Peptides against a protein of PDB entry 5ONS. Designs and how they scored, part 88

Target 1, 181 residues: chain A of PDB entry 5ONS
Amino acid sequence: MFKKFDEKENVSNCIQLKTSVIKGIKNQLIEQFPGIEPWLNQIMPKKDPVKIVRCHEHIEILTVNGELLFFRQREGPFYPTLRLLHKYPFILPHQQVDKGAIKFVLSGANIMCPGLTSPGAKLYPAAVDTIVAIMAEGKQHALCVGVMKMSAEDIEKVNKGIGIENIHYLNDGLWHMKTYK

## One batch from the design tools (peptide; made by RFdiffusion4, then SolubleMPNN)

Design b2_p19_3_s2 (from b2_p19_3 with L2M E19K)
Fold by OpenDDE base, seed 3:
Structure b2_p19_3_s2 (fold): chain B 181 residues (1-181), chain A 19 residues (1-19)
Amino acid sequence: as target 1 above (181 residues)
Amino acid sequence: SMEEEIEEALKKALEEQEK
């Protein structure tokens, strides 16, 4: 989603949200990520304004005090940014790729099934369309936010094709944006 | 800091895959 993203070229405008809209978004975030509920007041304090940075290709980034928290495309599901996920790693279920897959993940490539079934990888139960954190063998922090294109069960059985779609990865255009005030 | 910008984006994405 952010492989060719540049703040100067791809950001259109920024709008501050009304209280009613913020309440709706918070409820949606709790539905998508139940584990975030106890932390939501810390992540999005009631006293702080919430803004949406509107970008090309129907991308919206939710920000508080300049911090990039979540993003979505075409009003679909929200994804946490890697910067938020690093602070709250439990927001998403995890999948782990082997060491050999790291360089490909960091190039923005989708995760193929063998990279999730090989020695050094760890495959956890997950349904199709589940948003997941991509961990790597020997690394502490998530490298990527992805979406399951096959169930964990099918990845293991078929072991061929795209297992997880790469949505946001370390050092992509969104990562380089860092903050927006 | 945050692990010093996550080890500086894992060393600029492993030196941008050594291009």
Scores: peptide ipSAE 0.529, ipTM 0.908, DockQ to the pose 0.035
Fold by OpenDDE base, seed 4:
Structure b2_p19_3_s2 (fold): chain B 181 residues (1-181), chain A 19 residues (1-19)
Amino acid sequence: as target 1 above (181 residues)
Amino acid sequence: SMEEEIEEALKKALEEQEK
């Protein structure tokens, strides 16, 4: 989503959200990520305005105090940014790729099944379309936010093709934004 | 910082892949 994304070229405008809209978004976030509920007031303090940075290709980034928290495309599901995920790694279920897959993940490539089933990888139960944190063998922090294109069961059984779609990865265009006020 | 830690991890990961 952000492989060729550039803040200067791809950001259109920024809008401060009304209270009612914020409430709706918070409810949606809790529905998508139940584990976030106890932390949501810390992530999105009531006293702080919530903004949406509107980008090209129907991308919207939710921000508070300049921090990029979540993003979505075409009003689909919200994804946490890696920066938020690093602070709250439990927001998403994890999948771990093997050491050999790291360089490909960091190039923005989709995660192939063998990278999730080989020694050094860890595959946890997850349904298709689940948003997941991509961890790496021997690394502490998520490299990528992805979406399951196959269930964990099917990844193990079929063990070829795209297991997880790479949505947002370290050092992509979104990562380089850092903050937006 | 957290950012520094991630950057360091990224650097190390890339170095390992270059071996």
Scores: peptide ipSAE 0.525, ipTM 0.900, DockQ to the pose 0.041
Fold by OpenDDE base, seed 5:
Structure b2_p19_3_s2 (fold): chain B 181 residues (1-181), chain A 19 residues (1-19)
Amino acid sequence: as target 1 above (181 residues)
Amino acid sequence: SMEEEIEEALKKALEEQEK
């Protein structure tokens, strides 16, 4: 989603959200990520304005005090940014790739099934379309935010093809954006 | 900082994969 993304070229505008809209978004975030509820007031303090950065390709980034928190495309599900995920790693269920897959993940490549079933990888139960944090063998912080294209069960059984779609990865265009005020 | 640590980890990971 952000492989060719550049803040200067791909951001269209920024709008400050009304209170009612913010409340709706918070409810949606809790629905998508139930574990975030106790932390949401810390992540999005009531006193702080919430902004949406509108980007090309119908991408919207939710920000508070310049911090990039979540993003979505075409009113689809919200994804946490890696920067938020690093602070709150429990927001997403995890999948772990082996060491050999790291370079490919960091190039923006989708995660193939063998990279999730090989020694050093850890595959956890997850349904199709689940948003997941991609961890790496021997690394503490998530490398990528992805979406399950196959269930964990099918990844293990079939062990061929795209297991997880790479949505946002370390050092992509969104990562480089860092903040937006 | 946490950000610095992550950047360092990324750098190391890239270096390892370049070998």
Scores: peptide ipSAE 0.516, ipTM 0.897, DockQ to the pose 0.040
Fold by OpenDDE base, seed 2:
Structure b2_p19_3_s2 (fold): chain B 181 residues (1-181), chain A 19 residues (1-19)
Amino acid sequence: as target 1 above (181 residues)
Amino acid sequence: SMEEEIEEALKKALEEQEK
């Protein structure tokens, strides 16, 4: 989503959200990520304005005090930014790729099944379309945010093709934004 | 720091990618 993303070229505008809209978004976030509920007031304090940075290709980034928290495309599901995920690693279920897959993940490539089934990888139960944090062998912090294109069960059984779609990864265009005020 | 650890991990990964 952000492989060729550039803040100067791809950001169109920024809007401050109304209280009612913020409430709706918070409810949606809790629905998507139940584990975030106890932390949501810390992540999005009531006293702080919530903004959406609107980008090209229907990308929207939710921000509070300049911090990029979540993003979505075409009003689809919200994804946490890696920066938020690093602070709250439990927001997403994890999958771990082997060491050899790291360079491909960081190039924006989708995660192939062998990278999730090989020694050094760890595959955890997850259904299709689940948003997941992609961890890596020997690394503490998530490398990317992805979406399961196959269930964990099918990844193990079939063990070929795209297992997880790469949505947002370290050092992509969104990562480079860091903050937006 | 967490940030430093992430940066170091990224650096190492990029170096491997260039090989």
Scores: peptide ipSAE 0.535, ipTM 0.908, DockQ to the pose 0.038

Design b2_p19_3_s3 (from b2_p19_3, 7 letters changed)
Fold by OpenDDE base, seed 3:
Structure b2_p19_3_s3 (fold): chain B 181 residues (1-181), chain A 19 residues (1-19)
Amino acid sequence: as target 1 above (181 residues)
Amino acid sequence: SLQQQIEEALAQALAEQEA
């Protein structure tokens, strides 16, 4: 989603949201990520304005106090930014790739099934279309936010093709947006 | 290089980790 993304070229405008819209977004975030509920007032304090950074290709980035928190495309599901996920690593279920897959993930490549079933990988139960954090052996921070294209069970059984779609990864265009006020 | 960019991103992620 952000492989060719550049803040100067791909951001259109920034809109401050009304209270009623913020309430709706918070409810949606709790539905998508139930574990975030106790932390949501810390992430999005009531006294702080919430903004949407509108980008090309119908991408929207949710921000508070300049911090990039979540993003979505075409009003689909919200994804956490890696910067938020590094602070709150529990808001997504995890999958782990082997060490050899790291350079490919960080180039924006999708995660193939063998990279999730190898000895250095750890594959946890997850349904198709689940948004997941991609970890790697020997690394503490999530490398990527992805979407399961197959269930974990099918990845193990079929063990070929795209297992997880790469949506957002370290050093992509979104990562380079450290803040936006 | 790509390798340098990867290492810089990882180092930055570690440096920005809250104490």
Scores: peptide ipSAE 0.042, ipTM 0.647, DockQ to the pose 0.033
Fold by OpenDDE base, seed 1:
Structure b2_p19_3_s3 (fold): chain B 181 residues (1-181), chain A 19 residues (1-19)
Amino acid sequence: as target 1 above (181 residues)
Amino acid sequence: SLQQQIEEALAQALAEQEA
């Protein structure tokens, strides 16, 4: 999603959200990520305005005090930014790739099944379309936010093709954006 | 700090990517 993303070239505008819209978004976030509810007040304090940074290709980034929190495309589900995920690593279920897959993940490549079934990888139960944090063998911080394109069960059985779609990864355009005020 | 840890992790990951 952000492989060729640049803040200067791909951001269209920024709007401040109304209270009612913010409430709706918060409810949606809790629905998507139930574990975030106790933390939502410190992530999105009531006193702080919430903004949407509108980007090309129908990408929207939710921000508070310039911090990039969540993003979505074409009004689909919200994804946490890696920067938020690093602060709250429990927001997403995890999958772990082996060491050999790291370089490919950081190039924006989708995660292939063998990288999830090999020694050093850890594959946890997850349904197709689940948003997941991609961890790597020997690393403490998520390298990528992805979407299961196969269930964990099917990844194990088929063990061929794309298991997880790479959505947002370390050192992509969104990562380099850092803040937007 | 958390930020330092992230930066170190990124640096390490990038180094591995280039190898």
Scores: peptide ipSAE 0.113, ipTM 0.734, DockQ to the pose 0.042
Fold by OpenDDE base, seed 2:
Structure b2_p19_3_s3 (fold): chain B 181 residues (1-181), chain A 19 residues (1-19)
Amino acid sequence: as target 1 above (181 residues)
Amino acid sequence: SLQQQIEEALAQALAEQEA
């Protein structure tokens, strides 16, 4: 989503949200990520305005005090930014790739099934379309936010093709945006 | 922030190591 993204070229505008819209978004976030509820007032304090940075290709980034928190495309599901995920790693369920897959993940490549079943990888139960944090063998922080294109069960059984779609990865255009005030 | 600096350094190190 952000492989060729540049803030100066791909941001269209920024809007401050009304209270009612913020409430709706918070409810949606809790629906998507139930574990975030106890932390949401810390992540999005009531006193602070919430903004959406509108980008090309129908990408929207949710921000508070310049911090990039979540993003979505075409009003689909929200994804946490890696920066938020690094602070709150429990927001997403995890999957782990082996060391050899890191270079490909960081190039924006989708995660193929063998990279999730190989020695050094760890595959946890997850349904298709689940948003997941991609970890790597020997690393403490998520490398990527992805979407399960197959269930964990099918990844193990079929072990061919795209297991997880790469949505947002370290050092992509969103990562380098850092803040937007 | 310090947190952002740490995260950035991590990202850079990973990218450089696996390139």
Scores: peptide ipSAE 0.048, ipTM 0.657, DockQ to the pose 0.043
Fold by OpenDDE base, seed 5:
Structure b2_p19_3_s3 (fold): chain B 181 residues (1-181), chain A 19 residues (1-19)
Amino acid sequence: as target 1 above (181 residues)
Amino acid sequence: SLQQQIEEALAQALAEQEA
């Protein structure tokens, strides 16, 4: 989603959200990520304005105090940014790739099934379309936010093709954006 | 290089988390 993204070229505008809209978004976030509810007031304090950075390709980035928190495309589900996920790693269920897969993930490549079933990888139960954090052996920080294209069960059984779609990864355009004030 | 970019991204993530 952000492989060729540049803040200067791909941001269209920024809007400050009304209170009612913020409440709706918070409810949606809790629905998507139930574990975030106790932390949401810390992540999005009531006293702080919430903004949406509107980008090309119908991408919207939710920000508070310049911090990039979540993003979505075409009013679909929200994804946490890696920067938020690093602070709150429990927001997403995890999948772990082996060391060899790291360079491919960080090039924006989708995660192939063998990278999730090989020694050093850890595959946890997850249904198709689940948003997941991609971890790697020996690393403490998520490398990527992805979407399951196959269930964990099918990844194990088929062990061929795209297991997880790469949505947002370290060193992509969103990562380099860092903040938006 | 790609390897350098990977290392820099990981180092940055670690530094920002620990700061």
Scores: peptide ipSAE 0.040, ipTM 0.650, DockQ to the pose 0.033

Design b2_p19_3_s4 (from b2_p19_3, 6 letters changed)
Fold by OpenDDE base, seed 2:
Structure b2_p19_3_s4 (fold): chain B 181 residues (1-181), chain A 19 residues (1-19)
Amino acid sequence: as target 1 above (181 residues)
Amino acid sequence: SMEAEIAEALAKALAEQEA
């Protein structure tokens, strides 16, 4: 989503949200990520304005005090930014790729099934379309936010093709967009 | 890979800074 993204070229505008809209978004976030509810007042304090940075290709980034928190495309599901995920790693269920897959993930490549079933990888139960944090063998922080294109069960059985779609990864255009005020 | 190690170091430093 952000392989060719640049803040100067791909941001269109920024809007400040009304209280009622913020409430709706918070409810949606809790629906998508139930474990975030106890932390939401800390992540999005009621006294702080919430903004949406509107980008090309129908991408929207949710921000508070310039911090990039979540993003979505075409009003689809929200994804946490890696920066937020590193602070709250429990927001997403995890999958772990082997060492050999790391460089490909960091180039924006989708995660192929063998990279999730090989020694050093760890595949946890997850349904198709689940948003997941991509961990790597021997690494402490998530490398990528992805979406299951196959269930974990099918990844193990079929063991070929795209298992997880790469949505947002370290050093992509969103990562380099550190803040927006 | 070298790129992977650099990215991890960056991610770790940022996480610690924001803590």
Scores: peptide ipSAE 0.067, ipTM 0.687, DockQ to the pose 0.037
Fold by OpenDDE base, seed 5:
Structure b2_p19_3_s4 (fold): chain B 181 residues (1-181), chain A 19 residues (1-19)
Amino acid sequence: as target 1 above (181 residues)
Amino acid sequence: SMEAEIAEALAKALAEQEA
């Protein structure tokens, strides 16, 4: 989603949200990520304005005090940014790839099934369309936010093709955006 | 934050290793 993304070229505008809209978004976030509820007032304090950074390709980034928190495309599901996920690693269920997969993830490549079934990888139960954090063996911080394109069961069974779609990864355009005030 | 600093260090190290 952000492989060719550049703040200077791909941001259109920024809008401050009304209170009613913020409440709606918070409810949506809790529905997607139930475990975030106790932390949501810390992540999005009531006293701080919430903004949407509108980007090309119908991408919207939710921000508070310049911090990039969540993003979505075409009013689809919200994804946490890696920067938020690193602070709150429990927001997403995890999947782990082996060391050899790291270079491909960092190039923006989708995660192929063998990278999730090989020694050093750890594949946990997850349904299709589940948003997941991609970890690597020996690393403490997520490398990527992805979406299951196959169930964990099917990944193990078929072990061929795209297992997880790469949505946001370290050193992509969103990562380098860092902040937006 | 420390988390952000660690994440940046990780991103840099991984980028250098895979370059």
Scores: peptide ipSAE 0.143, ipTM 0.750, DockQ to the pose 0.042
Fold by OpenDDE base, seed 3:
Structure b2_p19_3_s4 (fold): chain B 181 residues (1-181), chain A 19 residues (1-19)
Amino acid sequence: as target 1 above (181 residues)
Amino acid sequence: SMEAEIAEALAKALAEQEA
């Protein structure tokens, strides 16, 4: 989603949300990520304005005090930014790739099934379309936010093709935005 | 991988700054 993304070229505008819209978004976030509920007031304090950075390709980024929190495309599901996920690593279920897959993930490549079933990888139960944090053997910070294209069960059985779609990864265009006020 | 090393360093630095 952000492989060729540049803030100067791909950001269109920024709008401040009204209170009722913010409340609706918070409810959506709790539905998607139930574990975030106790932390949501810390992440999005009621006294702080919430903004949406509108980008090309119908991408929207939720921000509070310049911090990039979540993003979505075409009013689809919300994804946490890696920067938020590093602060709250429990927001997403995890999958772990082997060492050999790291360089490909960081180039924006989708995660192939063998990289999730090989020695050094760890595959946890997850259904198709689940948003997941991609970890790597020997690394402590999430490298990528992805979406399961196959269930964990099918990844193990089929063990070929795209297991997880790469949505947002370290050093992509979103990562390099850092902040937006 | 140089790319992996740079990314991890950036991620680690961010985590430390937010602590």
Scores: peptide ipSAE 0.077, ipTM 0.688, DockQ to the pose 0.037
Fold by OpenDDE base, seed 4:
Structure b2_p19_3_s4 (fold): chain B 181 residues (1-181), chain A 19 residues (1-19)
Amino acid sequence: as target 1 above (181 residues)
Amino acid sequence: SMEAEIAEALAKALAEQEA
């Protein structure tokens, strides 16, 4: 989603959200990520305005005090930014790739099934379309936010093709955006 | 890889700064 993203060229505008819209978004976030509920007031304090940075390709980034928190495309599901995920790693269920897959993930490549079933990888139960944090063998922090394109069960059985779609990864265009006020 | 190590170091530093 952000492989060729550049803040200077791909940001269209920024809008401040009304209270009613913020409430709706918070409810959606709790529905998508139940574990976030106790932390949501810390992540999005009531005293702070919530903004959406609108980008090309129908991308929207949710921000508070310039911090990039979540993003979505075409009003689909929200994804946490890696920066938020590093602070709250429990927001997403995890999958782990082996050491050899790291360089490909960081190039924006989708995660192939063998990278999730090989020695050093760890595959946890997850349904198709689940948003997941991509961890790596021997690393503490998530490298990528992805979406399951196959269930964990099917990844193990078929072990061929795209297991997880790479949505946002370390050092992509969104990562380098860092903040927006 | 060098890219992987740099990314991890950066991610770790950012996480620690906001802890």
Scores: peptide ipSAE 0.058, ipTM 0.673, DockQ to the pose 0.039

Design b2_p19_4_s1 (from b2_p19_4, 9 letters changed)
Fold by OpenDDE base, seed 3:
Formats: structure tokens, C-alpha cells, sequence
Structure b2_p19_4_s1 (fold): chain B 181 residues (1-181), chain A 19 residues (1-19)
């Protein structure tokens, strides 16, 4: 989603959200990520304005105090930014790729099944379309936010093809967008 | 900082690609 994203080129505008809209978004976030509920007031304090940075390709980035928190495309589900995920790693269920997959993930490539079933990888139960944090063997912090294209069960059984779609990864265009007023 | 640590790790990963 952000492989060729550039803040200067791809940001259209920024809008401050009304209270009612913020409430709706918070509810959606809790629905998507139940574990975030106790932390949501810390992540999105009531006193702080919530903004949406509108980008090309129907990408919207939710921000508070300049911090990029979540993003979505075409009014789909919200994804946490890696920067937020690093602070709150429990927001997403995890999947772990082996060492060999790291270079490909960091190039924006989708994650193939063997990279999730090989020694050094760890595949946890997850349904199709689940947003997941991609961890790497020997690494502490997530390097990618992805979406399950196959269930964990099918990844193990079929072990061929795209297991997880790469949505956001370290050093992509969104990563380089550290803050936005 | 955490960010710097992650960047370092990233750089290290890339360095391994060059090796």
C-alpha cells in the first residue's frame, strides 16, 4: 500500500474530525481490536484533536497530536501503523516469518506460505482476512502489518502461494512519514 | 530510542543481503 508512497506527493489534505465521528471510529477500533480498549484513552486522549490525513488512492491516516496511529483504504478496516504497533504490540495477532523471509518482506513482497511453515517461522491460528503483525525470527519488533490471505490451517495444508498480503512494512512510505500536524 | 533500534536492525538486515 505504501511502497511508493511519499508524504509530499501523496497527501492531499488533513481534516479535523468532529466528536461524533471520533466516537464512531473509536467504537470501530474496539470492534476490530478488542484488546485496545483499555489503552484507547491513552492513544487517543479525549482532549486531543483527532485528524484524518487524506492521501491518494483513497488512503486515510488517523492521527492524534501528529502521531500516525491507524490507516485504512477505501473505507475498509483500520490497520495500525507499525509505529503504533511497536508501542502496543498486542493490538494484532502475530505471525512469524523465518530469517530468510525478512529481506522479501522489507521489499514489500507478499509472504508466501513456506515462509510461515519453515523452521524459524511460527504460524498461529488465524482466519482469512485477519490483520496480523508480522514478526521475524530473532527480531523483537514487527516489521510488517499484513492480512491473512489464507487461514493458518490452509497455509499449513497447502503450503503454497500467498499466505499473507503485505500491507505496511518497515521503511515504506508510511514509515518515513513520522509525524503529521 | 526504539526507532533508532529498529532502524539499526533494518540496516543490519539489509547488510546481510549484501553479504
Amino acid sequence: as target 1 above (181 residues)
Amino acid sequence: ALEEEIEKAYKEALAKQEA
Scores: peptide ipSAE 0.492, ipTM 0.873, DockQ to the pose 0.036
Fold by OpenDDE base, seed 4:
Structure b2_p19_4_s1 (fold): chain B 181 residues (1-181), chain A 19 residues (1-19)
Amino acid sequence: as target 1 above (181 residues)
Amino acid sequence: ALEEEIEKAYKEALAKQEA
């Protein structure tokens, strides 16, 4: 999503959200990520304005105090940014790729099934279309936010093709947007 | 500090893949 993204070229505008809209978004976030509920007031304090940065290709980034928290495309599901995920690693279920897959993930490539089933990888139960944190063998912090294109069960059985779509990864265009005030 | 750790991990990962 952000492989060719540049803040100066791809950001259109920024809007401050009304209270009712914020409430709706918070409810959506809790629905998508039930584990976030106890932390949501810390992530999005009531006293702080919530903004949406509107980008090209129907990308919207939710921000509070300049921090990029979540993003979505075409009013689809919200994804946490890696920066938020690093602070709250439990927001998403995890999958771990082996060492050999790391360089490909960091190039923005989709994650192939063998990188999730090989020694050094860890594959946890997850349904298709689940948003997941991609961990790397021997690394503490997520390097990618992805979407399951196959269930974990099918990844194990089929073990070929794209297992997880790469949505956001370290050093992509969104990562380079450290803050937006 | 956390960002530094992430950057370090990133660099280390790349170094390992290049080795």
Scores: peptide ipSAE 0.498, ipTM 0.871, DockQ to the pose 0.041
Fold by OpenDDE base, seed 1:
Structure b2_p19_4_s1 (fold): chain B 181 residues (1-181), chain A 19 residues (1-19)
Amino acid sequence: as target 1 above (181 residues)
Amino acid sequence: ALEEEIEKAYKEALAKQEA
């Protein structure tokens, strides 16, 4: 989603959300990420304005105090930014790729099934369309946010083709954006 | 800082792939 993203070229505008809209978004976030509920008031304090940075290709980034928290495209599901996920690594289920897959993930490539079934990888139960944190063998922090294109069961069974779509990865355009105030 | 830790992890990951 952010392979060719540049803040100066791809950001259109920024709007501040009304209280009622914020409440709705918080409810959506809790529905998508139940584990975030106890932390949501810390992530999005009631006293702080919530903004949406509107970008090209119908991308919206939810921000509080300049911090990029979540993003979505075409009013689809919210994805946490890697920066938020690093602070709250439990808000997504994890999948781990092997060492050989790391360089490809960091180039923005989709994650192929063998990179999830090989020694060094860890594959956990997850349904199709589940948003997941991609971990790397031997690394503490997520390097990518992805979406399951096959269930974990099918990844193990078929073991070829795209298992997980790469949505946001370390050092992509969103990562380089850092903050927006 | 956490950001520094991530940067180090990133660099290390790339270095390992080039080895």
Scores: peptide ipSAE 0.506, ipTM 0.872, DockQ to the pose 0.042
Fold by OpenDDE base, seed 5:
Structure b2_p19_4_s1 (fold): chain B 181 residues (1-181), chain A 19 residues (1-19)
Amino acid sequence: as target 1 above (181 residues)
Amino acid sequence: ALEEEIEKAYKEALAKQEA
């Protein structure tokens, strides 16, 4: 989603959200990420304005005090940014790729099944379309936010093809955006 | 900030793949 993204070229505008809209978004975030509820007031303090950065290709980035928190495309589900995920690693269920897969993930490549079933990888139960944090063998922090294209069960059984779609990864265009006031 | 900007984004995505 952000492989060729550039803030100067791909951001259209920024709007400040009304209270009612913010409430709706918070409810949606809790529905998507139930574990975030106790932390949401810390992540999105009531006293702080919430903004949407509108980007090309129907991408919207939710921000508070310039911090990029979540993003979505075409009214789809919200994804946490890696920067938020690093602070709150429990927001998403995890999957772990082996060391050999790291360079490919960081190039924006989708994650193939063998990278999730090989020694050094850890595959946890997850259904198709689940948004997951991609961890790497030997690394503490997530390197990618992805979406399960196969269930964990099928990844293990079939062990061929795209297991997880790469949505957002370290050092992509969103990562480089850092903040937006 | 967290871990040197996450190890400088994994060493600038592994030297930006050197490509």
Scores: peptide ipSAE 0.537, ipTM 0.894, DockQ to the pose 0.034

